# Peptides against a protein of PDB entry 4DOW, part 48

Target 1, 157 residues: chain A of PDB entry 4DOW
Amino acid sequence: TFSWVGRPLPNRKQFQQMYREICMKINDGSEIHIKVGQFVLIQGEDNKKPYVAKLIELFQNGAEVPPKKCARVQWFVRFLEIPVSKRHLLGRSPPAQEIFWYDCSDWDNKINVETIIGPVQVVALAPEEVIPVDQKSEETLFVKLSWNKKDFAPLPP

## One batch from the design tools (peptide; made by RFdiffusion4, then SolubleMPNN)

Design b2_p15_7_s3 (from b2_p15_7, 4 letters changed)
Fold by OpenDDE base, seed 1:
Structure b2_p15_7_s3 (fold): chain B 157 residues (1-157), chain A 15 residues (1-15)
Amino acid sequence: as target 1 above (157 residues)
Amino acid sequence: SDVEELNEKRKKALS
């Protein structure tokens, strides 16, 4: 169950109410609060790792009946989601914790918040920084590069 | 479902 936290933010878009924070209630009765700017795991294919995204906007889409709680996100992609024929462009074998900033506008960046599994920690690193791969940090994901379906590149500023 | 729709769009976009 998802519910808005706080009052709607100022917004001029018709049929949209924007929020800064949403509350996710899980089965044990506990609550997880997620804010704009945080990173989340999104349910992927069966038996596959979840997707990763950064929350850019939280909004209720009043254009639909009934209204839907939605998010606009910045997508990340995992290395194994990149076509096999293009993986060589990275020039290295990335650790499992590395994800890539998806740098394309050719894909819908809106999701239903019901697809969110929970928050996750994503850390941006400079190219020369080493990704820690110890057991204690395996829950943290790291991003060094973007992927635009053509090549890998330094992260957007 | 919303998840299935998302998965289909993602596969198409990243393929």
Scores: peptide ipSAE 0.597, ipTM 0.944, DockQ to the pose 0.840
Fold by OpenDDE base, seed 4:
Structure b2_p15_7_s3 (fold): chain B 157 residues (1-157), chain A 15 residues (1-15)
Amino acid sequence: as target 1 above (157 residues)
Amino acid sequence: SDVEELNEKRKKALS
């Protein structure tokens, strides 16, 4: 169950109410608050790893019937989602914790919040920094590069 | 479903 936290933010978009924070109620009755700017895991295919995204906007879309709680996101991609023929462009074998900033606008960045599994920690690193792989950091994901469907590049500013 | 639709769009975009 998802519910808005706080009052809607002023906006000029017709039929939309903008929010800064949403509450996710878990099975045990506990609640997790997720804010714009945080990173989330999004449900993927069965038996596959979840998708990773950064929340850039939270809004209720009143133009839909019934109204939908939605988010706009910045997508990340996992190495195994990149076509096999292009993986060699990385020039190395990435650790399982590495993800890539998707640097394209050729695809809808709107999601239903019901697809969100929960928050996740994503840390940006410089190219020379080593991705730590230990028991205490296995839940943390790391990003060094972007992927624009043609090549890998340094992260956008 | 919403998840299925998302998955299909993602596959097409990243292919």
Scores: peptide ipSAE 0.598, ipTM 0.944, DockQ to the pose 0.817
Fold by OpenDDE base, seed 2:
Structure b2_p15_7_s3 (fold): chain B 157 residues (1-157), chain A 15 residues (1-15)
Amino acid sequence: as target 1 above (157 residues)
Amino acid sequence: SDVEELNEKRKKALS
């Protein structure tokens, strides 16, 4: 169950109400608040490898009947989602915790908030920094590079 | 479903 937190932000869009925060009620009755700017896991085909995204907007789409709670996101991609023929461009075998900033605007970045599984920690690293793999960081994902469907590139500082 | 639609769009975009 998802519900908006706080009052709608000022917005000029007629059929949309924007918010900074949403509340996610989980199975045990606890509540998790997720804000714009945070990273989330989104349900994918493989439950063990959900999609990763950064929330850039939270809004209720009043043009839908009934209105839908939506988010606009910045996508990340996992290495195994990259075509086999292009994986060699990375020049290394990445750890499972590495994800890549999707540097394209060629597909829909709007989601239904109901597809959100929960928050996740994403840490940006320089290419030379080592990705830690231990019990304390196993749930943390790391990003060093972007992927634009053609090649990998360092993230801007 | 929303998930199925998302999956298909994602596969198409990343291929």
Scores: peptide ipSAE 0.599, ipTM 0.944, DockQ to the pose 0.753
Fold by OpenDDE base, seed 3:
Structure b2_p15_7_s3 (fold): chain B 157 residues (1-157), chain A 15 residues (1-15)
Amino acid sequence: as target 1 above (157 residues)
Amino acid sequence: SDVEELNEKRKKALS
């Protein structure tokens, strides 16, 4: 169950109410608050790892009936989601914890918040920095590069 | 479902 936290933010979009924070209620009754700017795991295919995204906007889409709680996200992609024919462009075998900033505007970045599994920690690293792969850091994902469907590149500013 | 639609769109976009 998802519910908005706080009052709607000032917004110029006619049918959208924007929020800073959303509350995710877990089965045990506890609550997790997720804010714009944080990273989340999004439900993927069965037997596949969840998708990773950064929350850019949280909004209720009033154009729909009933209104839907939505998020606009910045997508990340996992290495194994990159076409096999292009993986060599990375020039290395990335650790499982590495994800890539999807640097394309050709894809819908709107999701239903109900697809959110929960928060996740994503840390941006410089290319020369080593990704910690110990048990203590297994829950953390790391991003060094962007992927624009053509090549890998340094992260955008 | 929302998840199914998302998955389909994602695979199409990344392929």
Scores: peptide ipSAE 0.600, ipTM 0.945, DockQ to the pose 0.794

Design b2_p15_7_s4 (from b2_p15_7, 5 letters changed)
Fold by OpenDDE base, seed 1:
Structure b2_p15_7_s4 (fold): chain B 157 residues (1-157), chain A 15 residues (1-15)
Amino acid sequence: as target 1 above (157 residues)
Amino acid sequence: SDVEELNKKRKEALA
């Protein structure tokens, strides 16, 4: 169950109410609050790792009947989601905790909030920084590069 | 479902 937290933000879009925060209620009755700017795990295929995204906007889409609670996201991709024929462009074997900033506008960035599994920690690193791989950091994902379906590139500062 | 639709679009975009 998802519910809005706080009052709607100022918005000029006719059929959209924007919010800063949403509450996710878990089966045990506990609540997790997720805010714009945070990173989330999104349900993928049953036998695959969840997707990773940064929340850009939280909004209720009043143009739909019934209204839908939605988010606009910045997608990340895992290395194994990149076509085999292009993986060599990275020039290295990335650790399992590395994800890549998807740098294309050719894909819908709107999701239903009900697809969100929960929050996740994503840390941006400079190219020269080492990705820590230990048991204590297993829950943290790291991003150094973007992927635009053609090449890998350093993230802008 | 929303998840199925998301998965489909993702696979198509990343192919």
Scores: peptide ipSAE 0.677, ipTM 0.956, DockQ to the pose 0.805
Fold by OpenDDE base, seed 5:
Structure b2_p15_7_s4 (fold): chain B 157 residues (1-157), chain A 15 residues (1-15)
Amino acid sequence: as target 1 above (157 residues)
Amino acid sequence: SDVEELNKKRKEALA
């Protein structure tokens, strides 16, 4: 179950009420609060490899009946989602914890909040920095590069 | 479902 936290943010967009925070209630009764700017795991085809995204906006879409709780996100992609013919462009075998910033605007970045599994920690690293692959960091994901469907590139400062 | 549609669009975008 998802519910808004706080009052809607001031905006002039019709049929959209924007929020800063949403509450996710888990089956055991516990609650997790997720804010704009945080990273989340999203349900994918493979439950072992959920999608990763950064929350950009949280809003209720009043144009739908009934109103829908939505999020606008910045997508990340996993290495194995890159076409086989282009994976060599990375020039290395990335660890399982590495994800890539999807640098394209041609993809729908609106989701239903109900597809959110929960929060996740994402750490940005410089290309020369080593991704720590140990037992303590197994739940942390790391991003060094972007992917624009043509090539990999360093993240902007 | 929303998940199925999301998966479909994702595969199409990344292809």
Scores: peptide ipSAE 0.678, ipTM 0.956, DockQ to the pose 0.722
Fold by OpenDDE base, seed 2:
Structure b2_p15_7_s4 (fold): chain B 157 residues (1-157), chain A 15 residues (1-15)
Amino acid sequence: as target 1 above (157 residues)
Amino acid sequence: SDVEELNKKRKEALA
């Protein structure tokens, strides 16, 4: 279950209430708080390879009946989600922990918070930095480049 | 479902 943490933030959107933080109650009864700016795993077709996103906005959509708890996100993509014909553009075989910043605005970036599996650690690296692959970092994802459906590019500073 | 819709839109966008 999901519940808002704190009071709604001031905004000018008539049917939306903005929040900075949301609480996830997991199966064992414990609670996880997720804030705007953090990274999350989102349910996909493959439970072993959930989607990855950065939370940009948390809001309750009052235009829905009943109101829905939503998030606006910045998407990341996994290498295997990139078309086979374009994967060669990377020029290397990325490790499983590498994801790519999706640099396009052609895709809906609003989600239902119920699709969130939980938080995840995403670390930005320079292209020359080595991605550590060990047991301690197995849950950490790394991003070096963006993908705009045409080419890979270095992340801006 | 929300998940199904998300998956569909994702595949279309990334194709």
Scores: peptide ipSAE 0.677, ipTM 0.956, DockQ to the pose 0.751
Fold by OpenDDE base, seed 4:
Structure b2_p15_7_s4 (fold): chain B 157 residues (1-157), chain A 15 residues (1-15)
Amino acid sequence: as target 1 above (157 residues)
Amino acid sequence: SDVEELNKKRKEALA
């Protein structure tokens, strides 16, 4: 279950209440707080490779009945989600821990918070930096480049 | 479901 933490943030959008933080209650009764700006894993087709996103907005959509707790996200994509015909554009074989910043506006960035599995650590690296691939970092994902459906590009700071 | 819809849209966008 998910519940808002704190008071709504000031906004001018009708039927929407903005929040900074949400509380996720896990099956064992423990609670995890997730804030705007953090990275999350989102339920995907493959349970072993959930989707990755950065939370940019948390809001309740009052236009729906019943109201839904939603988030706007910045999507990341995994290498294997990129079409086979374009993977060569990377010019290298990325480690499994590498993800790519999706740099397109053609895709809805709204999700239901109930699709969130939990938080995840995402570390931004410069293209020349080596991704540490060890057992201790297996849960950490790394991003160096963006993907805009046409080519890879370095992430701007 | 929301998950199914998400998956569908994702596949379409990334194709």
Scores: peptide ipSAE 0.678, ipTM 0.956, DockQ to the pose 0.750

Design b2_p15_8_s1 (from b2_p15_8, 9 letters changed)
Fold by OpenDDE base, seed 1:
Structure b2_p15_8_s1 (fold): chain B 157 residues (1-157), chain A 15 residues (1-15)
Amino acid sequence: as target 1 above (157 residues)
Amino acid sequence: SKEEDIKKIIENRKK
């Protein structure tokens, strides 16, 4: 169950109410609050790792019937989501915790909030920084590069 | 659902 937190933010988009925060109710009765700018895991196909995304906007889409709670996201890509034929372009074998900023506009970046599994920690690193792979950081994901379906590149500013 | 369709599209594009 998802519910908005706080008052709607000012916006110019017709039929949309924008919010800064949403509350996700968990089965045990506890609640998790997720804000714009945070990172989330999104449900993918069964038996596959969830997708990773950064929340850009949270909004209720009044143009739909009935209105839907939605989010606009910046996608990230796991290494194993990249086509096999292109993986060699990285030039190294990345740790499982590394993800890549998806630098293309061909994907729909609007999601229903119901697809959100929960929050996740994502840390941006410079190329020279080492990704920690110890047990203490196994739940944290790291990003150094972008992927534009053609090649890897430095992170956007 | 509409979301499932979007998910399928996204998943297909990642392949």
Scores: peptide ipSAE 0.029, ipTM 0.647, DockQ to the pose 0.428
Fold by OpenDDE base, seed 4:
Structure b2_p15_8_s1 (fold): chain B 157 residues (1-157), chain A 15 residues (1-15)
Amino acid sequence: as target 1 above (157 residues)
Amino acid sequence: SKEEDIKKIIENRKK
């Protein structure tokens, strides 16, 4: 289950209440707090790795019936999510921990918070920095480049 | 199931 943490933020939108933080209660009774600006894993197909996204907004959409707890996100893509015919454009074989900033507006960036599996650590690196591939770091994801369906590009500083 | 429906929605948004 998901519940809002704190009071709604000042907002000019008529049918939306904005929040900074949400609480996710897990089956064992433990609670995980997730804030705007953090990275999360989003539920996908059972036989595929979860999607990766950065939380941009947390809001309750009062225009829907019933009202829904939602998030606006910045999507990332895993290398295996990129079409096979385009993967050669990277010019290298990335480690499994590398993800890419999705730099297109064709994907819907509004999600229901119930699709969130949990938080994940994402670290931005300069192109020349080496991604550590240690057993202890397997749960950490790294981003160096953006993907715009045409080519890879360095992230702006 | 509800979970499968959510997965389909997300997959549709990611294409």
Scores: peptide ipSAE 0.027, ipTM 0.646, DockQ to the pose 0.513; fails the geometry check
Fold by OpenDDE base, seed 3:
Structure b2_p15_8_s1 (fold): chain B 157 residues (1-157), chain A 15 residues (1-15)
Amino acid sequence: as target 1 above (157 residues)
Amino acid sequence: SKEEDIKKIIENRKK
């Protein structure tokens, strides 16, 4: 169950109420609060690792009937989500924890919040920084580069 | 659903 936290943010978008935070209630009764700017795991196809995204906007889309709780996201891609024919462009074998900032606009970046599995920690690193392999960081994802379907590049400023 | 369609589109584009 998802519910908005707080009052709607001021915005001029017709039929949309924007929010800063959403509450995800889990089956055990516990609640997880997720805010704009945080990273989340998005449900993917069966037997696939969840997608990774950064929340840009949280909004209720009143243009739809019934209204839907939605999010606009910045997508990240896992290395294995990159076409096999282009993976060599990285020039190295990345650790499993590495993800890439998706620098294209061809993907729909609107999701239903119901597809959110939960939050995830994503840490931006400089290219020269080593990705920790410790178990403490096993669930932490790291991003050094962007991917624009053509090549890898330094993260956008 | 619309969401399912979006997922399919996204997944297809990542292939």
Scores: peptide ipSAE 0.031, ipTM 0.649, DockQ to the pose 0.416
Fold by OpenDDE base, seed 5:
Structure b2_p15_8_s1 (fold): chain B 157 residues (1-157), chain A 15 residues (1-15)
Amino acid sequence: as target 1 above (157 residues)
Amino acid sequence: SKEEDIKKIIENRKK
């Protein structure tokens, strides 16, 4: 169950009520608050690792009937989501925790909040920084580069 | 293929 937290943000977008925060109530009754700017795991196809995304906007889409709770996201990609034929372009074997900023506009960046599994920690690193593989960091994902379907590039600012 | 992989990802994300 998802519910908005706080009042709608002032905006001029037609058919949209924007919010800063959403509350996710999970099975055990506990609540997780997720805010714009945080990173989340998005449910994908079964037997696949969840997708990673950064929340850019949280909004109620009044253009739909009934209105839907939605989010606009910046996608990341896991290495295994990159086509096999292009993986060599990285020039190295990344650790499992590494993800890449998806730098293309061809993917729909609007999601239903119900696809959110939960928050995830994503840390941006400089190229020279080593990704820690300690057990304490197993749940933390790291990003150094972007992927634009053609090549890898330095992480956008 | 590249195209198939991308399509699969996009399709999965649209679900």
Scores: peptide ipSAE 0.033, ipTM 0.664, DockQ to the pose 0.123

Design b2_p15_8_s2 (from b2_p15_8, 8 letters changed)
Fold by OpenDDE base, seed 5:
Structure b2_p15_8_s2 (fold): chain B 157 residues (1-157), chain A 15 residues (1-15)
Amino acid sequence: as target 1 above (157 residues)
Amino acid sequence: SKEEDIQKIVDNFKK
């Protein structure tokens, strides 16, 4: 179950009420609050592994009947989601914790909040920084580069 | 706990 937290933000967009925070109630009755700007795991399609996304907007879509709780996201991709023929372009074997900023517009960046599995920690690193693999960082994903379906590049500013 | 569940999801994500 998902519910809005707080009052709607000032907004000029038609059919949309924007929020800064949403509450996710899980099976044991506990609540997890997720805010714009945080990273989340999104349910994969057809038994695929979860996707990683950064929340850009939280909004209720009044154009739908009934109104739907939605989010706009920035997608990230895992190395194994990149075509085999292009993986060599990275020039290294990334650790399992590394993800890449998806720098393309071909993916729909609107999701239903019901597809959110939960929050996840994502840390941006400079290319020269080493991704830690110790116990202290096992819950963290790391991003160094973007992927635009053609090549890898430094992270957007 | 919720933390444990998230960790399991992250672990599965890495596999």
Scores: peptide ipSAE 0.118, ipTM 0.766, DockQ to the pose 0.049; fails the geometry check
Fold by OpenDDE base, seed 4:
Parts: C-alpha cells; structure tokens; sequence
Structure b2_p15_8_s2 (fold): chain B 157 residues (1-157), chain A 15 residues (1-15)
C-alpha cells in the first residue's frame, strides 16, 4: 500500500498533483518513506531481477481512470541487461554491484508506484575509483559510466 | 524486519 506524505507541491499541470514523498506500507505493518532523489528497485517481469531507478518526480495522475500514483524515473541498467554482443565494449569484467546510467529515451520513464519494491543505496564514483568490496558496502550499488546502446561513457554532469 | 527484507532483495539482485 502506498500513500502520499505531506501536501501537494505547486505545479501548473492540470491533471497532476506532485509530491515530495511517498509512504510504502510493508506486510509486517511497518512503513518506509521514499523521497524524490532516492534510488529504488523496480519489479522486473516474471522472475527477472529487479530494475534500478532514481526517482525524479512523484505525482498523482488524475487523467487516468481511476487516478494513479506514479513516478518519473532515471533508469539504470545491469551489465547482464546489456546485449551480449556489446558487453566487450566495457573492456573489463564489472563486479556484481556495478550498474550503468541508461542514457537513452526509448524506455518509458513513467512507472506506477506499485512496482516499487523498496529503496536501494546507489553511489556515483569516478572512473579511477575502486568499487569497495568489504562487508560494509555489500548492500550498495555503484555507478561509474553511462550506457547509450552504442558505447559506455563517463557519467553526465 | 523491513531492513532485512530489503537486504534480501539486494542480495538476490547481485546473484
């Protein structure tokens, strides 16, 4: 179950109400608050691994029937989501914790909040920085590069 | 706990 936290933000969109924060109620009755700017795991298709995304906007879409709680996101991709024929372009074998900024517009960046599994920690690193492998960082994902379906590149500013 | 559940999801993600 998802519910809005706080008052709607000022906006000029006729059928949309924007919010800063949403509350996710878990099966045990506990609550997790998720804010714009945080990273989340999104449910994959069937038994596929979840997607990773950064929340850009939280909004209720009143143009839909019934109104839907939605989010706009910046997508990230896992190495194994990249076509096999293109993986060699990275020039290295990435650790399991590494993800890539998806720098394409072919994916719909609007989601239903009900597809959110939960928050996840993502840290941006410079290309020369080493991804930590100690126990303290095992729950963290790391991003160094973008992927634009043609090649890998430094992260956008 | 909720933290444990999230960690399990993250662990499965990395497998």
Amino acid sequence: as target 1 above (157 residues)
Amino acid sequence: SKEEDIQKIVDNFKK
Scores: peptide ipSAE 0.104, ipTM 0.755, DockQ to the pose 0.049; fails the geometry check
Fold by OpenDDE base, seed 3:
Structure b2_p15_8_s2 (fold): chain B 157 residues (1-157), chain A 15 residues (1-15)
Amino acid sequence: as target 1 above (157 residues)
Amino acid sequence: SKEEDIQKIVDNFKK
């Protein structure tokens, strides 16, 4: 169950009520609050591994009947989601914790909040920084580069 | 707990 937290934010988008925070209620009754700017895991298709996304906007889409609780996201991709023929462009074997900023607009950036599995920690690193492998970092994903379906590049500003 | 559940998700993600 998802519910909005707080009052709608001022916005200029017709038919959209924007919010800063949403509450995810788990079956045991506990609640997890997720805010714009945080990272989440999104349900994968056909039992595939979940997607990683940064929440850019939380909004209720009033153009739909009934209104839908939605989010706009910045997608991230796992290395294994990149076509096999292009993986060599990275020039290294990334750890499982590394994800890449998806720098394309061909993928729908709008999701239903019901597809959110839960929050996840994502940390941006400089290319020269080593991804921690210790126990403390096991719950964290790391991003160094972007992927635009053509090549890897430094993270967008 | 919620923390436990999240950790399970992350662990499963990395498999």
Scores: peptide ipSAE 0.090, ipTM 0.741, DockQ to the pose 0.047; fails the geometry check
Fold by OpenDDE base, seed 2:
Structure b2_p15_8_s2 (fold): chain B 157 residues (1-157), chain A 15 residues (1-15)
Amino acid sequence: as target 1 above (157 residues)
Amino acid sequence: SKEEDIQKIVDNFKK
């Protein structure tokens, strides 16, 4: 279950009410608050692994009947989501915790909030920085580079 | 707990 937190933000869009925060009620009855700017895991298609995204906007889409709770996101990609023929361009075997900023517009960046699995921690690193794999960082994903379907590029921290 | 649920999600993501 998802519910808006707080009052809608001032917005001139006729059919959209924007919010800063949404509340996600999880199985044990506890609540997780997710805000714009945070990173989330999005349900994959079929049995595919979740996608990673940064929340850019949270809004109620009044153009739909009934109105739907939606989000606009910046996508990230996992290494194994990159075509096999292009993976060699990275020049290394990345750890499982590494993700890449998806620098393309071919993916729809509008989602239904109901596809959100939960929040996830994402930390940006310089390309030369080592990704830690200790117990403290086990739940953290790391991004160093962008991927634009053609090549990898440095992503400043 | 919240932390346990998140960890489970992350673990599922990595595997």
Scores: peptide ipSAE 0.106, ipTM 0.755, DockQ to the pose 0.048; fails the geometry check

Design b2_p15_8_s3 (from b2_p15_8, 9 letters changed)
Fold by OpenDDE base, seed 5:
Structure b2_p15_8_s3 (fold): chain B 157 residues (1-157), chain A 15 residues (1-15)
Amino acid sequence: as target 1 above (157 residues)
Amino acid sequence: SLEDDIKKIVENRAK
């Protein structure tokens, strides 16, 4: 169950109410608050790891009937999501914790918030920084590069 | 449904 937290943000969109925060009620009854700017795990294919995204906007889409709680996201991709034929372009074997900023416009950036599994920690690193893979950081993902379906590129500062 | 929403995402990322 998802519910908005706080008042709608002022916006110019006729059929959209913008929010800064949403509350996710999980199975045990506890609540998790997720804010714009945070990273989330999103449901993917069965037996596959969840997708990773950064929340850019949270909004209720009143143009839909019934209105839907939505998010606009920046997508990330896991290494194994990259086509096998192009993985060599990275020039290294990344740790499982590494993800890549998806730098293409061909994917729809809108999701329904119900697809969100929960928050996840994503840390941006410089290319020369080593990704820690110890047990303490097991749940943390790291991003160094972008992927645009053609090649990898350094993240902008 | 949630299943449909997930399917939409999966299909979207398959582009």
Scores: peptide ipSAE 0.780, ipTM 0.971, DockQ to the pose 0.946
Fold by OpenDDE base, seed 4:
Structure b2_p15_8_s3 (fold): chain B 157 residues (1-157), chain A 15 residues (1-15)
Amino acid sequence: as target 1 above (157 residues)
Amino acid sequence: SLEDDIKKIVENRAK
């Protein structure tokens, strides 16, 4: 179950109410609060790893019937999501914890919040920084580069 | 449904 936290933010969009935070209630009754700017895991195909995204906006879309709790996200991609024929462009074998900023506009960036699995830690690194692969950081993801379906590039500013 | 929402995301990312 998802519910809004706090009052809606002022906005000029006719049928949308914007929020900065949402509460996700888990099976054991505990609650997780997720805020705009945090990273989340999104449900994907069965037997596949979940997608990774950064929350840009949280809003209730009143134009839909019934109204839906939605999020606008910045997508990230895992290395194995990149076509096999283009993986060599990275020039190295990345660790499993590395993800890439998706730098294309061809993907819809609106989701329903019910597809969110939970928060995840994502750390941006400079190219010269080594990704730490230890037991304590096993669940932390790292991003150094963007992917625009043509090549890899430094992270956007 | 949630299933439909997931399907939309999967199809979207297949572009």
Scores: peptide ipSAE 0.779, ipTM 0.971, DockQ to the pose 0.950
Fold by OpenDDE base, seed 2:
Structure b2_p15_8_s3 (fold): chain B 157 residues (1-157), chain A 15 residues (1-15)
Amino acid sequence: as target 1 above (157 residues)
Amino acid sequence: SLEDDIKKIVENRAK
């Protein structure tokens, strides 16, 4: 169950109400608040790892009946999502914790918030920085590079 | 439905 937290933000869009925060109610009754700017896991294919995204906007789409709670996201990709024929372009075998900034506009960046599994920690690193794979924070994901379907590139500072 | 929403995302990312 998802519910808005706080008052709607000022917005010019007639049929959309913008929010900065949403509350996710978990089965045990506890609540998790997720804010714009945080990273989330999104449900993917069955028996596959969830997708990773950064929340850019949270909004209620009043143009739909009933209104839908939506999010605009920046997508990330896991290494295994990259075509096998192009994985060699990375030049190394990345740890499972590494993800890549998706640098294309061909994907729709709007989702329904109900597809969100929960928050996740994503840390940006310089290419030369080592990913602490063996550390206690194995749930933390790391991003060093972008992927644009053609090649990998360093993230802008 | 949630299933439809997930399917939409999967198909979108298949582009």
Scores: peptide ipSAE 0.779, ipTM 0.971, DockQ to the pose 0.941
Fold by OpenDDE base, seed 3:
Structure b2_p15_8_s3 (fold): chain B 157 residues (1-157), chain A 15 residues (1-15)
Amino acid sequence: as target 1 above (157 residues)
Amino acid sequence: SLEDDIKKIVENRAK
């Protein structure tokens, strides 16, 4: 169950009420608050790892009946999501914790918040920084590069 | 449904 936290933010978009924070109620009754700017795991295919995204906007789409709780996201991709034929372009074997900023506009950036599994920690690193593959931080993901379906590139500023 | 929403995401990322 998802519910908005706080009052709608000033917004110029018609039929959209924007929010800064959403509350996700878990099965045990506890609540997790997720804010714009945070990273989340999104449900994917069965037996596959969830997708990773950064929340850019949280909004209720009033154009739909009933209104839908939505999010606009910046997508990330896991290495194994990259076509096998192009993985060599990275020039290295990344750790499992590395993800890549998806730098294409061909994907829809809108999701329903119900697809969100929960928050995840994503840390941006410089290329020369070593990804700490520590057992204590296995849940943390790291991003160094972007992927635009053609090549890897330094992260956008 | 949630299943439909997930399907949409999967299909979207298949582009």
Scores: peptide ipSAE 0.782, ipTM 0.972, DockQ to the pose 0.944

